Peptides against a protein of PDB entry 6FRK. Designs and how they scored, part 48

Target 1, 411 residues: chain A of PDB entry 6FRK
Amino acid sequence: NEEVLNAMLKEVCTALLEADVNIKLVKQLRENVKSAIDLEEMASGLNKRKMIQHAVFKELVKLVDPGVKAWTPTKGKQNVIMFVGLQGSGKTTTCSKLAYYYQRKGWKTCLICADTFRAGAFDQLKQNATKARIPFYGSYTEMDPVIIASEGVEKFKNENFEIIIVDTSGRHKQEDSLFEEMLQVANAIQPDNIVYVMDASIGQACEAQAKAFKDKVDVASVIVTKLDGHAKGGGALSAVAATKSPIIFIGTGEHIDDFEPFKTQPFISKLLGMGDIEGLIDKVNELKLDDNEALIEKLKHGQFTLRDMYEQFQNIMKMGPFSQILGMIPGFGTDFMSKGNEQESMARLKKLMTIMDSMNDQELDSTDGAKVFSKQPGRIQRVARGSGVSTRDVQELLTQYTKFAQMVKKM

## One batch from the design tools (peptide; made by RFdiffusion4, then SolubleMPNN)

Design b1_p11_6_s1 (from b1_p11_6, 9 letters changed)
Fold by OpenDDE base, seed 5:
Structure b1_p11_6_s1 (fold): chain B 411 residues (1-411), chain A 11 residues (1-11)
Amino acid sequence: as target 1 above (411 residues)
Amino acid sequence: DDLDELLKLLM
C-alpha cells in the first residue's frame, strides 16, 4: 500500500513540476497528501486512486487559497487599482481587459498610463483604450510617473469614475530604482488595490519575482496571464504563496474578452490536466447557444455521448475564439494547441467531426460509446473506412471521448 | 488509470 501510494505521488509530483509548480510547494504537497491519507482505509478496498486524487486536489485548492478575502470594488465609490509587474507580463493588456470587464458590468471605468520608461507605452494603452471605448489619461511630455498618476487619479476622481486603473512601468529583476519609483507612485495615489500581474510562462521564476514585488509594495491581488499558451499555470501557486494574495482574474488569450474571474476548482482541474468543464459550461452559457440547457442538464446528470461531443464541436466552431474553448475540453488541452495555429486546431476538430459522421445512432447516442466500440472492434474499422482515416485516429477520438465522459460522470 | 491519464495529459 505504501509503495502504491509513493508511486502515485511520484507521478503527481512529476506532473506538478512539469506544470511549473515550485519544487518546495510540490514537496510540501506530497507530505500533506501522505499525512491526509489513511493507509488503513486505503487497505479496506476503497478506490485508492480516487482517495489520492481527492487528497491531491484538496491540497492544491489550499495552495491557491491564501485564506484572505479578495478585494472587490465598491459601487458608487472611486476605486483606485494600481497594476504592478514585470515587463512583458501582459500588465498593460491586462489593465485594458480589467477596465473592459468592469465597463461591461456597468461600472464607470478609466485607464491611466504611468509608464514613462517604455517608449510607446502611452500609445499602446491609448490604442487599447480607444478600441474598447474606455477613457484614458497619460502624457507624452511628463516623465515623472508620480505626477502622471496623481494628475490622472485626481482628474478621474473629479469626473466621478468608479474604477480608476493605473498602469505602471514594467520592471526588470535588477532595477532597484524602478522598484522605488513604483513605491513612490503607490504612496502618491494611495490605491485601494495593488494588482500583481504575472506571466504564467516564467515557470520556476514566479516565486522570486512575486516576492520581490510583495516585499516592495502591498500587493493584495494577483492576475495570471498567458494561460492560453504552453504555460500550465503552476507558477500561479507560487505567486499566491509568495504574495499571500488571491488570484482574482486570469488572462486566457490576446483578445480583450480573453479575461475571466478566477475560479479555484476549474483552475486546479485544468492544472491536473482534467480540463475545465465548469469553465466550458460557463462559456457555453455566456454564448447563449441553442440547446445549452439540455446539454447542461445532461452534464449535471453525468451523461455525455459522442453526439453531445459532436454538438459541442459544432458549437465551438461557431464561437470564433476556438483556442480557448479547446483548452477547456479534457484531452484537447495545451498539447492540442501547441502543435499548430487556430486553423490547424479547426482542421483537427473538423477531422474528429468527420469521424463521428461515419458513426451510427447506436454509437453516437450511447452513454458509454467507447465500450460499444471496445466490445465490437469491427465498428472502429467500419468508421475508419467510412471517414477515410486510420483505425488509430478513431481510437484517439474514442480515448478523448472516454476522458471527457469519465470527467462528466465525476461531476 | 485516471491519474496516469492525468499525468499523461500533463506530460
Scores: peptide ipSAE 0.010, ipTM 0.395, DockQ to the pose 0.021; fails the geometry check
Fold by OpenDDE base, seed 2:
Structure b1_p11_6_s1 (fold): chain B 411 residues (1-411), chain A 11 residues (1-11)
Amino acid sequence: as target 1 above (411 residues)
Amino acid sequence: DDLDELLKLLM
């Protein structure tokens, strides 16, 4: 039993390390999971794999929860939000995304560019802000970020802005001069919240960066960016551990709308390659497609057919950026994201739909489609011939369907 | 040190 536990924990540890989870956190997780699993309960014939997966999931949820309630802006008050983070972290883009998020919710939002170090920082902020119709402040002549931040905050306070976002200089390296400048700005404007923006794609460097920021400035919130790329988000665990601060939002792309409130359960599910069904449901709801309500009701009742998967693929094909949406489907994230441009991902979806077009109504409408095919292997051969694909391609589709349907049944 | 810890996790 201990050998089986150790083997399964080794697989999980490997997957977490491949997800850019810090080695120390993976070690701690392994120890916590070992202490949380009663080996005697594992002997009693319970599904050892499910028990270990549940224990791992529970410990990952604890690693993402710092035990501190996230700061939230107060409606009708002036809320000053200071952004800190390295250059290239997506900090400036994230300032615009957060401002736009609150603006769309009916908050009076503005942006201040206190990045005097980067040439063209103010022009970039101005372009983003103008495109989003967000009021902005900055200077082409003032080089002191403290003066710009103070004047901008005072101006927008006097104009009764509710959300005042201050973008600061980012540097390429952890430099003491950057942290001193950030501290001077923070002392001058007295922000209600300091947001650390972290790039998830920096992998194992996430801990050291997040710690360096927390040790110098009073980081109270974290935003993780570039979760649309190769980064599986393991760096987010490192950021929470180092900053002891909650993740409040995630950046999921380059567009101003590629920004969402952080949800613990969907994030951990995605990190483990389980997919994000809640985020998929939320995105399906946002599209306001006529058949969305019926699909959402079926998903909520743990019913999922091959037809429902086909309809879901049609909806995905309507949504655009296929890579992000496919990464939300259990069993598609790992195999689809690693090797294809958006066109290849779309071609793979079309191939899967063509396989399903060769299925009959009994196969498509079965609540256990994989069992229908497993009981009668001749169906796999029929569908393979009808769609011009291998029997392996049909089996891979059924495996993906089974992973999804099993997850829907657990919701 | 981190590599030795990694090896101990993967062994």
Scores: peptide ipSAE 0.028, ipTM 0.576, DockQ to the pose 0.009
Fold by OpenDDE base, seed 3:
Structure b1_p11_6_s1 (fold): chain B 411 residues (1-411), chain A 11 residues (1-11)
Amino acid sequence: as target 1 above (411 residues)
Amino acid sequence: DDLDELLKLLM
């Protein structure tokens, strides 16, 4: 039993190290899991794998929880949010994503570019802000980030903005001068929250970098970026451990909508490759897709039509980035979340919907749509002509539908 | 199990 435990813990430790979890945290987790597992309970014929997975999951949940409540903006107040982080961390993009998130939630949001070091920083922020219709401030002539930040914060305070996001410089080569500049900006604007933006792809360097920021500025929140890449996000655990600050959001792509509130359980489930079924349900429920209950009832009765499939494709398209949805489903690894696959997947869904738009109500509402088409092959040719696709594309759709309808009948 | 099947249907 101890050999089995040690072998399974070795596999988990390897997977966590491959997920960029810090070696110290992996060691600590291993010892905590060993201490939490009763070897006698493992001997009693319980599913040893499930027990170890649950113990690992529980210890990972503790590692992403700093025991500190996340800062949240106060409605009707002027909330100043300062962003800090290295160049290439996605900080500037994340400022725009956060601003857009709050704007969509009905907050009066603005952006300040206090990055005077990077050529074109203000133009990049201005482009992002303009595209999202977010008010912005910055200077082409002022070189002091403290002046820009102070003037911008004062301006937007006077204009009664509720969310005032300040993007700062992220210098790579002169850490001390960057940290002093950040401290000067923080002291001048007195932010309500300091957000450290971390790139998940930096792997084992996450701890040291996150610690360096926390040791110089009062980091109160973490945002982890580039969780759409090969990075499994284990560096997020290192950032929480080093900053003792909660992860508040994650960036899951380059699009302005590739941004979501951090949820501990979903994140750990995804980190372990278990998927995020709960987060998918929550996201489906948050969309207030009123027809979900009617669909769930039909599915429980083993009924699934081409119309039901069409409505689901519409729902998936409304859920936003398809990569986020796929990345929430068990067994769809990070390679399926490649940016190329999202556009292709969305184009595929749109193509399937266009085929179904050429179907009639009898075809769409049939509980055996594939059999309707198989009995009258002329329907396939009509639909193919109407949608501008091949008869093969219609047959492929019907084959997919048949697989789904067979799965529903087995529920 | 029902939810895993529902998810397989949504994909």
Scores: peptide ipSAE 0.006, ipTM 0.381, DockQ to the pose 0.035
Fold by OpenDDE base, seed 1:
Structure b1_p11_6_s1 (fold): chain B 411 residues (1-411), chain A 11 residues (1-11)
Amino acid sequence: as target 1 above (411 residues)
Amino acid sequence: DDLDELLKLLM
């Protein structure tokens, strides 16, 4: 039993390291999981894999929780939100995404560009703000970020803005001059929240970077960017550990709508390659496809058939970008996306649909489709022959379906 | 130190 536990923990530790989780956090998680697993319950014939996965999931949830309540803006008040982070972290884009998020919720939002260091920073912010119809402030002539930030905050306070977002200068490295500038800006505008923006693609460097910011500036919130299909969210755990601050939002792409409130459970599920069914449901709802309500209602009741999976694949094929959507499906995790372009991923999905086209209504409409095939193995051979695929390809499809159906039953 | 810890996790 201990050998099986150690082997499974090794697989999990490898997957977490591959997901850019900091080595020290992976070690602590391994120790915490070992201490949390009752070996007597593992001896009772319970699914050892399910117990270990649950223990790992529970400990990852604790690593994402700093034990501090996230700051939230107060309606009808002036909320000043200062953004800090390195150049290339997606800070400026994230300012626009956050402003747009609050604007869509009926908040009076504005943007201030206090980045005087980067050439074209104000033009970039102005372009993003103009596209989103968000009011903005900045200067082409003023070089002091403190003056720009102070004037912009005062202007938008006087105009009764509720969400005042200040974008600051980034640097390529942690430099004392950057932190001094950030402190001067923070002292002048007295922000209600300081948001650290971190790029998830930096991997193991996330901890040292996040710590350097927290040691110099009173970071109260974290936003993690570039959580698209290739960025493994492990750096987010490092940011929480270093800043002791909650993740409030995540950036999931380049579009202004590729921005969502941080949800712990979906995030950890995605990090473990379990998929994000909630995010998939939310994204399917945004498409307003005629059959979506019936599918969502079935999913809420823990009902999921091979037909429901087929319909979901048809919906996914109508959605772009395809890579982000596949990453939300259980069993289509990082390995499915890392090996292929979007066209190959679509071809794989079409292959799975072709296998399901060779299934009968009893197989497609069963709430336990995998059990129908397991009870009568001759069905696998029929479907394989009908679709021109191997029996292995049909078994792989049924394994993916089973993973998804088990996740739906837990919702 | 981090490499030795990594090796101990992967061994």
Scores: peptide ipSAE 0.023, ipTM 0.527, DockQ to the pose 0.009

Design b1_p11_6_s2 (from b1_p11_6, 8 letters changed)
Fold by OpenDDE base, seed 3:
Structure b1_p11_6_s2 (fold): chain B 411 residues (1-411), chain A 11 residues (1-11)
Amino acid sequence: as target 1 above (411 residues)
Amino acid sequence: DSLEELLKKLM
């Protein structure tokens, strides 16, 4: 039993190291999991794998919880949020995403570009802000980031902005000059929150980077970016451990909407490849799809039509990047999350909808749509001709529908 | 929630 436990823990430790979890945290997790597992309960014929997975999950949840409550902006106050992080971390893009998030929630939000080091930083911020209709401040002539940040914060305070986001200069390396500049900006503007932006793709470097920022600037929040890539996000654990600060948001792509509030349970489930059911529920609920109640009632009765499937495909298309939705479904691996697969998946979904657009109401509203087509094969040929697809493509759609309808009937 | 139970059965 101890040999089996040690073998399974070795596999879990390997998978966590491959997920960019820091080796010290993996060692600590291994010892905590060993201490939490009763070997006698493992002997009783319980699913040893499920017990180890649950113990690992519980210890990972503790690693992403710094025991510190996340800072939240106060409504009707002037909240200054300073962003810090290296170049290429996605900091500037994340400033725009956060500004847009709060603007959509009805906050009076603005952006300040205090990045004087990167050529075109202000033009990039201005472009992003203009697309999102977010007010912005910056200078083409002032080279001191402290002056720009101070003037911009004062301007937007006087204009009664509620969310004032300050983007700072990044560097390619951890340079003392960067940290002194960040400290000078922080001292001048007195931010209510300092957000460290970390790229999840930097792997084992996450701990050392996050520590270097926390040792110089009072980081109170973390945002993890590039979780749409091959990065499993294990570096986020290292950032929390080093900064002792909560992750508040995650960046899940390049689009301004590829930004979500951090949730511990969904994130750990995704890190372990268990899927993110809670995040899917939250995203479905945030869309305020008014027809969800009518669908839920039909599903409870084991009724699922081709029209119900069509409406679900429309809803999925409204949810944004299909890669994010698929990455929330258990068993759809990271290879489905590649940028190429999103366009292909959306094109496939759109093709299925185009086939259904060539169906009549009797076919769409039948509780046994596949049987309607099987009884009258001429319908398949009509739909195929109407949608410009093969009869095989229509049969594949009906096969998928039948699988879904059988799943709904088992619910 | 009824939707959570539904999604847990679909997944």
Scores: peptide ipSAE 0.000, ipTM 0.375, DockQ to the pose 0.029
Fold by OpenDDE base, seed 2:
Structure b1_p11_6_s2 (fold): chain B 411 residues (1-411), chain A 11 residues (1-11)
Amino acid sequence: as target 1 above (411 residues)
Amino acid sequence: DSLEELLKKLM
């Protein structure tokens, strides 16, 4: 039993390391999971795999929770939010995303460019802010970030702005001069919140980077960027552990709308490759599609047809960046994402829809569509001919449908 | 049950 536990924990530890989780955290998690699992309960015939998965999930949730409540802005007050982070972390883009997020919620938001170190920083901020219709402040002539930050904060306080975001200089390396500048800016403007922006794609460097910032400036919140790339987000665990600060938002792409509030459960589920069903549902609900209620009812009853899958594919095509949405569906992420850009993923989905367009109503509306095709293999050949695809392509679609329908039946 | 409670049962 201990050998089986150790083998399964080794697989989980390998998967977490491949997800950029820091080796120290993986070791600690392994010890915590071993201490939390009663080996006697595992002997009693319980599904050892499910028990270990649940224990791992629970310990990962604890690693993402710093035990500190996230700072939240107060409506009708002036809230100063200072951003800190390395150059290339997505800090400047994230300032614009956060400002836009609050603006869309009816907050009076503004942006201050106190990045005097990077040539064209103010032009980039101005372009992003203008495109989003966000008021901005900065200078082409002032080189002291403390002066720019102070003047900008005072200006926007006097104009009764509610969310005042200050973007600071990012450097390519951890330099003492960068941290001194950040401290001078922080002391001058006295921010209500300091947000550390971290790039998830830096992998094992996340801990050392996050620690270096926390040791120098009073980081109170974390935003993790580039979670749309190859980074599985394990660096986020390192950031929370090092900063002892909650993740408040995640950046999921380059667009200004590719920004969402951090949710612990969906994030850990995605990290483990379980999918992000909550985030899919939140996105489905945000679309206010008239068919959402009918779908949710069918899902609640464990009913899922090929037509319901077709309608889901139509909805997914409406939701935007296809890679993000397919990665949220358990069982589609691994098989669909591994080999294509967003356009190839969309072309694959359109191909699946074209296969379903060649199905009849009896096939589409069957609660056991795969069984209808398995009982009468001539249907597969008909659909394959009608859609101009191989019988294998139809079988792959039916296999995906069966995986999804089995998940829905377990809901 | 909220869809959130249904999802918590899947997890």
Scores: peptide ipSAE 0.000, ipTM 0.311, DockQ to the pose 0.023
Fold by OpenDDE base, seed 5:
Structure b1_p11_6_s2 (fold): chain B 411 residues (1-411), chain A 11 residues (1-11)
Amino acid sequence: as target 1 above (411 residues)
Amino acid sequence: DSLEELLKKLM
């Protein structure tokens, strides 16, 4: 029993390391999981795998929770939010995404460009802000970021802005002078929140970077970017551990709408390759689709049919930013998106729906649709002919359905 | 592939 546990934990630890989780956190998690598993309960014929999964999931949830309440802006007050992070972290784009998020929620939001180091930083911010109809401040002539930040904050305070976002110069790892400038800006504007923006693709370097920022300024929030790419998000755990600050939002693409509030359970599920079923359910609920309650009840009962998948695809096609939603569907993750634009992803989804349009009610309404097709291979050939696709395309659809249906049965 | 397989083995 202990050998089986150690083998499974070795597999978990390998997976977490391959997900860019810091080696110290992986070691600590392994010890905590070992301490949380009752070996006697494992001996009683309980599903050892489910117990280990639940223990790992619970310990990852604890690693993402710093035990501190996230800062939230106060309505009717002037909330100054300073952004800090490395060059290329997506900081400037994330400032615009956060500003747009609050603007859509009915907040009076503005942007300040205090990045004097990067040529064209102000033009980039101005382009993003103008496209989103967000008021902005910056200078083409002032080189002191403290002056720009102070003047911009004062201006927007006097104009009764509620959300005042300050973008700072991105740093390269080796420039102590630029960390002093960041501290001078923070001291001058006295921000209500300091947000560290981290690129999820940086992997094992996330801890050292997040620590370097926290050691210089009072980071109180983390935003993780580029979670649409090959980045598995394990670096986010390192950022939380180093900053002792909650993740408040995630960036899930290049579009201004590719931004969402951080949710612990979906994020850990995605990190564990379990897909983001909870985030899919929440996103489905936010859309107030008439069939949402029936779907949620089916999902809670571990029931998922090809019809339920078809209805989900119809809903996804109605939702707009398709990239975010596909990344939430198990088996439609990074590999489905990495190969094409949003239009190609939509064309693939339409192709899958066209395949399902050639299925009969017995195939669509089966709680084990893949088994219906596996028992009678002639069904695959019928559906392939009916939809004008290869038998391989139908098998790929059934494989994706099987992955999703197996996941729903484990919820 | 290895992580997805490992996570499929964890799932």
Scores: peptide ipSAE 0.005, ipTM 0.401, DockQ to the pose 0.020; fails the geometry check
Fold by OpenDDE base, seed 4:
Structure b1_p11_6_s2 (fold): chain B 411 residues (1-411), chain A 11 residues (1-11)
Amino acid sequence: as target 1 above (411 residues)
Amino acid sequence: DSLEELLKKLM
């Protein structure tokens, strides 16, 4: 049992290292998981794999929890948010994304460009801000970021802005001059929150980078960018560990709306390749779809039927326009679903539901619906005829169902 | 397929 545990933990540790999780955190997680697993409970015939996965999941959840409550802006107050981070971290883009996020929530939001080091910084911010209709401040002539930040903050305070975002210079390297500049800006504007923006794709460098910022400025929040790329997000754990600060948002693409509040459970589920079922469950629960609790419990038990898939499609259909649903799914920007693609996707879902409407209760309620059809191919022909579709369309549905049922069984 | 990806995220 200990050898099996050690083998499985080795695979998990390898996968976490391949996900850019820091080696120290992976070691600590391995020790914590070993200590949390009762070997006697593993002997009692419990699914050893599920027990280890659950223990790993719990320990990863602890690694993203700094034990500090995330700062949240106060409505009707002037909240100054200073952004810090290296050049190429997505800092400037993230400032615009955060501003847009709060603006869409009915906050009076503005942007300040205090990046005097990069000649095109103000023009880039101005372009992004103008596209999003976000008020902005900056200078083409002032070279002191402290002056720009101070003047911009004062201006927007006087104009009763609620969210005042200050974008600072990002340099290519950690230079003492950058940290001195950031400290001077922070001292001048007295931000309510300092946000460190980190690129998830920098892998093992995340810890050292995040620490260098935290050691110089009072980083209180982390935003992780480029989680749409090849980065599995393991660097985010390193950022939390180094900064002792919560992740508040994630950047999930290049679009201004590819920006989401950080949710621990979905993030860890994605990191483990478990799928974002919990994040969808949470979003679906936020929509008060009461029928989800029963589905959640079935999914937790690794049970998934064609009826459960049908109910999930009904839930998706009840959530309203696919543009809203896709805006809820990480990495589907609202632009990916033109109104034409939304209608087509809805028509596809309706077609799948119509195929399932031609299934019987034995087919719908089977925990292995695909096997029911594979054992009796005449069922496919019956369903195809009943729904007015090809046998291929039914086979495609069953193939999709099989992929999902296998994912649920691996949970 | 956008639907398969959507479904993979849903499940």
Scores: peptide ipSAE 0.000, ipTM 0.314, DockQ to the pose 0.050; fails the geometry check

